# Peptides against a protein of PDB entry 4Z63, part 108

Target 1, 334 residues: chain A of PDB entry 4Z63
Amino acid sequence: LCLGMNDLTGNIPEDLFHLKRLNLLGIQENRLSGSLSREIRNLSSLVRLDVSWNLFSGEIPDVFDELPQLKFFLGQTNGFIGGIPKSLANSPSLNLLNLRNNSLSGRLMLNCTAMIALNSLDLGTNRFNGRLPENLPDCKRLKNVNLARNTFHGQVPESFKNFESLSYFSLSNSSLANISSALGILQHCKNLTTLVLTLNFHGEALPDDSSLHFEKLKVLVVANCRLTGSMPRWLSSSNELQLLDLSWNRLTGAIPSWIGDFKALFYLDLSNNSFTGEIPKSLTKLESLTSRNISVNEPSPDFPFFMKRNESARALQYNQIFGFPPTIELGHNN

## One batch from the design tools (peptide; made by RFdiffusion4, then SolubleMPNN)

Design b2_p15_8_s3 (from b2_p15_8, 4 letters changed)
Fold by OpenDDE base, seed 4:
Structure b2_p15_8_s3 (fold): chain B 334 residues (1-334), chain A 15 residues (1-15)
Amino acid sequence: as target 1 above (334 residues)
Amino acid sequence: SSSWITTDIPDDWQP
């Protein structure tokens, strides 16, 4: 049943929960309000539940143990409060959980040993606090993780060295500290292609340790951290780099010539730093800017990107990396 | 640039 993209108001009719053979319920992009009914438990055949972009409030009901076939739960952009219900945090069937842009709070806890099918997790822009859950790497299929805009004070857990499934990781604006430790840990994530760390590590030094290596890194965004240091030499070994944003830091020194050696680099923002010297001539030889064949069909993160403007202008949303225009921004340096 | 890339939804962001 698909009723999305209407002006439906009120709550879900209780009689809808008598549809025991229902596999898909999509009621997204409406004005549905009130609590999400616990009677969802009666939809025992449910595979996909999309209640996103509504006015739902209250706690998410703890009924997911009665939904053994549920693979997709989309609840982003609602007013949900409380924590992730225990049955949801233990769901063995769930592949994708999206609860971005809610008011969920408390410590983030997932039973990753039970969540054997979880491949995508989006809990960005909530009110989770405490530390990052150390057991996330136990979610053996977890590829996409957005935890941006929560309050995860402290460091990236050491356990994330074992996060082999991790490909896309966002922790923007989450009060993280110790960038050296974070990068030292995350370099062990062999499948990591996208790393977004914007608005963390305030005033720290970007490590220039040549022992750091991100083999498959395609997207690195570490903007607006007030980071000190220089362009990190270890980044030169990330031959697949497509997008680099280090804007709004306090990076110094020269822009190195190796930045033009990235064959796939189509987006570069080094603006609003303290770089000095000449613009590398190698930037004029970036193959990605001369060839039209950017592989538009590459997999992207499930979470959106935002281009945040310093002015009160609305942030632009980008659902795919290749949605960004080819860009070289070097403005506002010394 | 007067902008930066992030994945956090800003407070003033509306869909």
Scores: peptide ipSAE 0.499, ipTM 0.896, DockQ to the pose 0.694; fails the geometry check
Fold by OpenDDE base, seed 5:
Structure b2_p15_8_s3 (fold): chain B 334 residues (1-334), chain A 15 residues (1-15)
Amino acid sequence: as target 1 above (334 residues)
Amino acid sequence: SSSWITTDIPDDWQP
């Protein structure tokens, strides 16, 4: 049953929960309100539940043990409070959990040893507090993780050295500290292609340790951190780099010539730093900017990107990396 | 540029 993208109001009719053969319930992008009924437990054949972009409130019901076939739960952009229900945090069937932009709170806890099918987790823009869950690497299929805009004080856990499944990771605006430790840990994530760390590490030094290596890194965003230092030499070994945003930092020195050696680099923002010297001539030879045939079929994160403007309250949303226009921004340097 | 990339949804963000 798909009723998304309407102007429906009120709550879900109780009789809908009698549909025991229902595999898909999509009621996203409405004005549905109230609590999400515990009677969802009666939908024992449910594979996909999409209640996103509504006005739901209260706690998410702890009934997911009665939904053995549930693979997709989308509840982003609601007013849900409380924590992740125990049955949801232990779901062996769940592939994707999206609860971005809610009011979920407390310590984030997932039983990753039970969540054997989880491949995508989006809990960005909530009120989770404490530390990042150290056991996330135990989710052996978890490749997409957005935990942005939560209050995760402290550092990236050392256990994330073992996060082999991790491909797309966002922790933007999560009050993280110690960028050197974070990068030192995350370099061990052999499948990591996208890393977003914007609005963290305020005033720290960007490490220039040549021993750091991100083999498969395609997207690096570390904007608006007030980072000091220079263009990091370790980044030159990330030959697959497509998008680099280091804007709104306090980086100094020259822009290195190796920045033009990235064959796939189509988006570069180094603006609002303190870079000096000449623009490398190698930037004029970027193949990605001269070739008309950019491969559009590359996998993207499940979480959206936002281009936030200082002067405009309206951020632009980009659902895919290739949605960004080919860009070289070097403005507002000294 | 007067912008930066994030995955943080601003409070004032509307689609």
Scores: peptide ipSAE 0.477, ipTM 0.892, DockQ to the pose 0.690
Fold by OpenDDE base, seed 3:
Structure b2_p15_8_s3 (fold): chain B 334 residues (1-334), chain A 15 residues (1-15)
Amino acid sequence: as target 1 above (334 residues)
Amino acid sequence: SSSWITTDIPDDWQP
């Protein structure tokens, strides 16, 4: 049943919970309010539940042990409070959990040993506090992780060296410290293609350790961290790099010529730094900007990107990496 | 450019 993109108000009708054979319930993009009913437990055949973009409030009901076929739970952009219910945090059937842009709080706890099917987790823009959960690598299929805009004070856990399934990782604006440790750990994530660390590591030095290596890195965003140092030499070995944003830092020195050797680099933002010297001639020869054949069909993160402006202008949302226009931004370097 | 890329939803962001 798909009732999304309407002006529906009030609560979910009770009669809806009598549909024991219902596989898909989509009521997203409405004005539904109140608590999410515990009676969703009666939907024992439910595979997909989408309640996103509503006015739901209260705690998420702890009834997911009665939903053995649930693969997709989308609840982003609501007013949910509390934690992740125990039955949800232990769901063996769940593939995707999206609770972005809620008011969830407390320590983030997932039983990754039980969550054997979880491949996508979006808990960005919540009120989780404490440390990053050290057991996330135990979610053996977890590929996409957004934990942006939470208060995960401290460092990236050492256990993330073993996060082999991780491909897309966002931690932007999460009060993280020690960029050297973070990069030293995350380089061991052999499948990591997208890394977003914007608004962390305030005023730290960007490490220039040549021993760092990110073989499959396609997207690196480390903007607005006030990072010091120079263009990192270790990045030159990431031959698959497509998008680089290091804007709004305090990086110095020359832009190296190897920046133009990235065959797939179509988006480069180094603006609002303190780079000096000449613009590398190699940038004028970037194949991705000269050839029309950007493979638009590459896998992208499940979480959206935002282009935030200093001005009161509305942030632009990009659902795919290739939604960004081909860009070379080198402005405001002094 | 006065912009940067992030994945956190801005406070002023409306759908």
Scores: peptide ipSAE 0.497, ipTM 0.894, DockQ to the pose 0.704
Fold by OpenDDE base, seed 1:
Structure b2_p15_8_s3 (fold): chain B 334 residues (1-334), chain A 15 residues (1-15)
Amino acid sequence: as target 1 above (334 residues)
Amino acid sequence: SSSWITTDIPDDWQP
């Protein structure tokens, strides 16, 4: 049943929960309100539940043990409160959980040992507090993780050295500390292609440790951290780099010539730093900017990116990395 | 640029 993108109001009719053979319920992008009924437990054949972009409130019902076929739960952009229900946090069938942009709170706890099928997790823009869950690497299929805009005080857990499944990771604006430790840990994530750390590590030094290596890194965003230091030499070994945003930091020194050696680099923002010297001539030879053949069909994170303006509450949403225009921003380096 | 990339949803997008 697909009723998305309407102006439906009120609550879900209770009689809908008698549809025991229903595999897909999509009621997204409506004005449905009230609590999500616990009677969803009666939808025992449910594979996909999409209630996103509504006005649902209250706690998410703890009935996911009665939904053994549920693979996709999309509840982003609602008013859900409380924690992740125990049955949801233990779901062996769940592949994708998206609860971005809710009011979920407390300590983030997932039973990753039980969540054997979880490959995508979006809990960005919630009210989770405490530390990052140390057991996330136990989610052996977890590839896509957005935990942005929560309050995860402290450091990236040491256990994330073992996060081999991790490909796309967003922690922007999550009150993280110790960028040196974070990068030192995350470099062990051999499948990591996208790393977004914007609005963390406030005033720390960007490490220039030549021992750091991110072999498969395509997207690095560490903007608006007030980071000190220079362009990190270790980044020069990330030969697949496509997008780099280090804007709105306090980085100094010269822009190194190796920045133009990235064959796939199509988006570079180093603006609003304190870089000095000349613009590297190698930037004029970026193959990605001279050749029209950017393969638009590369795997992208499941979470969107936002281009945030300093003076505006408004942001532009980009659902794909290649949605960004080819850009070289070097402005405001005084 | 007067902008930066992030993945946190802006405040104006919160319900």
Scores: peptide ipSAE 0.510, ipTM 0.896, DockQ to the pose 0.630; fails the geometry check

Design b2_p15_8_s4 (from b2_p15_8, 7 letters changed)
Fold by OpenDDE base, seed 3:
Structure b2_p15_8_s4 (fold): chain B 334 residues (1-334), chain A 15 residues (1-15)
Amino acid sequence: as target 1 above (334 residues)
Amino acid sequence: SSSYITTVTPEDWQP
């Protein structure tokens, strides 16, 4: 049943919960309000539940133990409060959980040992506090993780060295500290292709440690951190780099010539820094901007990117990395 | 450009 993108108001009709053979319930993009009914437990055949973009409030009901086939739960952009229900945090069937842009709070706890099928987690823009959950690497299939805009004070857990499944990771604006430790840990994530750390590590030095190596890194975004230092030499070894945003930092020195050696680099933003010297001639020879058709069909994170303007509350949303136009931004350097 | 990339929704986007 798909009733998305309407002007439906009120609560879900009670009779809807009698549909025991229902595999897909999509009621997204409406004005449905109130609590999400516990009677969803009666939908025992449910594979996909999409209640996103509504006015739901209250706690998410703890009934997911009665939904043994549920693979997809989308509840982004609601008013949900409380924590992740225990039954949801222990779901062995769940592949994707999206609860971005809610008012969920408390310590983030997932039983990763039980969540054997979880591959995508989006909990961005909530009110989770405390530390990043150290057991996330125990979610052995977890590839996509957005935890941006939560209050995860402290450092990236040491356990994330073992996060082998991690491919796409965003921690933007999560009050993280110690970029050197974070990068030192995350370099061990051998499948990591996308790393977004914008609005963290305020005023720290971007490490220039030649021992750092991100073999599969395609997307690196560390914008608006007020980072000091220079262009990190270790980044030159990330031969698959496609997108680099280090804008709105306090980086100094020259833009190195190796920046033009990235064969797949199509988006570069180094604007609003303190870079000096000449623009590397190698940038004029970037293959991706001159001759190379970048494959548009590469895997992308499940979470969207936003291009935020400092003076505007409005951000442009990009659902795909390749949705960004080919860009070289070097403006506003001293 | 006065823009930067993030994965955070704009603050004004309250439901």
Scores: peptide ipSAE 0.372, ipTM 0.838, DockQ to the pose 0.622
Fold by OpenDDE base, seed 2:
Structure b2_p15_8_s4 (fold): chain B 334 residues (1-334), chain A 15 residues (1-15)
Amino acid sequence: as target 1 above (334 residues)
Amino acid sequence: SSSYITTVTPEDWQP
């Protein structure tokens, strides 16, 4: 049953929960309000539940133990409060959980050993607090993780050295500290291709440790952290780099010539730093900007990217990395 | 550029 993208108001009719054969319930992008009924438990055949972009409130009902076929739960952009229900945090069937842009609070707790199918987690823009869950690496299929805009104060857990499934990770604006430790840990994530750490590590030094190595890194965004230091030498070994945003920091020194050696680099933003010297001539030889058809079909994170303009409250949404225009931004370094 | 990339937007609203 797909009723999305309408102007439906009120509550879900109770009789809808008698549809025991229903595999897909999509009621997204409406004005549905009230609590999400516990009677969802009666939809025992449900594979996909999309209640996103509504006016739902209250706690998410703890009924997911009665939904053994549920693979997709989309509840982003609602007014849900409380925590993740225990049955949801223990769901062995769930592949994707999106609860971005709610009012969920407390400690983030997932039973990753039970969540054997979880591959995508978006909990961005909530009110979770405390530390990052140390057991996230136990979610052995978890590839996409957005935990941005929560209050996960402290450091990246040491256990994340073992986060083998992690490919796309965002912790933007999560009050993280110790960038040196974070990078030192995350370099061990062998499948990590996208790392977004914007609005963290306030005023710290970007490490220039030659021991750091990110073999498969394609996207690195560490913008607006007021980071000090220089262009990190360790980054030169990330040969697959496609997008680099280090804008709005306090980085100094020269832009190194090796920045032009990245064959796949199509987006470079080093603006609003304190770089000096000449623009490397190697930037004029970037293959991606001259001849390379960027393969539009590369895997991307499930979470969206936003280009936030400093002076505007408005951000442009990009659902794919390749949605960004080919860019070299070196402005505002004087 | 007056912009930077993130995965969160200030436009995220909570009803």
Scores: peptide ipSAE 0.387, ipTM 0.849, DockQ to the pose 0.562
Fold by OpenDDE base, seed 1:
Structure b2_p15_8_s4 (fold): chain B 334 residues (1-334), chain A 15 residues (1-15)
Amino acid sequence: as target 1 above (334 residues)
Amino acid sequence: SSSYITTVTPEDWQP
């Protein structure tokens, strides 16, 4: 049953929960309000539940133990409060959980040992507090993780050295500290291709440790951190780099010539820094900008990207990395 | 003013 993208109001009719053979319930992008009914438990055949972009409030009902086939739960952009219910945090069937842009709070706890199928987690823009869950690497299939805009004080857990499944990771604006430790840990994530750390590590030094290596890194975004230092030499070994945003920092020194050696680099933002010297001539030879044959078919993170132009302006949403226009921004480096 | 990339915005929730 797909009723998305309407102007439906009120609660979900209770009789809808009598549809025991229902595999897909999509009621996204409406004005549905009130609590999400516990009677969802009656939808025992449910594979996909999409209640996103509504006005739901209250706690998410703890009924997911009665939904043994549920693979997809999309609840982004609602008013949900409380924590992730225990049955949801223990779901062995769940592949994707998206609860971005809610009011969920407390300590983030997932039973990753039980969540054997979880591959995508978006909990961005919530009110989770405390530390990042140390057991997140125990989610052995978890590839896509957005935990941005929560209050995860402290450092990236040491356990994340073992986060072998991690491919796409965003921790933007999560009150993280110690960028050196974070990068030192995350370099061990052998499948990590996308790393977004914007609005963390305020005023720290970007490490220039030659021992750091991100072999498969395609997307690195560390914007608006007020980071000091220079262009990190370790980044030159990330030969697959496609997108680099280090804008709105306090980086100094020259832009190194090796920045033009990245064959796949199509988006470069080094604006609003304190870089000096000449623009490397190698940037004029970037193959990705001279040849239109960018493979647009590469997988992207499940979480959206936002380009924020001004503090007061609406951010432009990009659902795919290749949705970004080919860009070289080197402005405002005086 | 130059832009920067993030994965979250304050405006994600429009009531």
Scores: peptide ipSAE 0.398, ipTM 0.852, DockQ to the pose 0.637; fails the geometry check
Fold by OpenDDE base, seed 4:
Structure b2_p15_8_s4 (fold): chain B 334 residues (1-334), chain A 15 residues (1-15)
Amino acid sequence: as target 1 above (334 residues)
Amino acid sequence: SSSYITTVTPEDWQP
């Protein structure tokens, strides 16, 4: 049953929960309000539940143990409060959980040993606090993780060295500290292609440790951290780099010539730093900007990117990395 | 540029 993208109001009719053979319930992008009914438990054949973009409130019901076929739960952009229900945090069937932009709170806890099918997790823009869950790497299929804009603190867990499934990771604006430790840990994520760390590590030094290596890194965003230091030499070994945003830091020194050696680099923002010297001539020879049609069919994170111009303004949303226009921004380097 | 990339949405933003 697909009733998304309407102007439906009120709550879900209780009689809907008598549809025991229902595999898909999509009621997204409406004005549905109230609590999400516990009677969802009666939808025992449910594979996909999309209640996103509504006005739901209260706690998410703890009924997911009665939904053994549920693979997709989309609840982003609601008013849900409380924590992740225990049955949801232990779901062996769940592939994708999206609860971005809610008011969920407390410590983030997932039983990753039970969540054997989880491949995508979006909990961005909630009120989770405490430390990052150390056991996320135990989610052996977890590829896409957005935990941005939560009240986390501290450092990236050491256990993330073993996060082999991790490909797309965002921790933007989560009060993280110790960028050196974070990068030192995350370099061990062999499948990591996208790393977004914007609005963390305030005032720290960007490490220039030549021992750091991100083999498959395509997207690196570490903007608005007030980072000191220079362009990191270790980044030059990330030959697949497509997008680099280090804007709004306090980086100094010259822009190195190797920045123009990235064959796939199509988006570069080094603006609002303190770089000096000449613009490398190699930037004028970036292959991606001169000759190549960027492959539009590359895998992208499940979470969107946003270009934030002003805190009061609606950010531009980009669902794919290649949605960004080819860009070289070097402005405001005073 | 006056912009930067992030993955954050406005908190409690509703359509």
Scores: peptide ipSAE 0.390, ipTM 0.851, DockQ to the pose 0.651

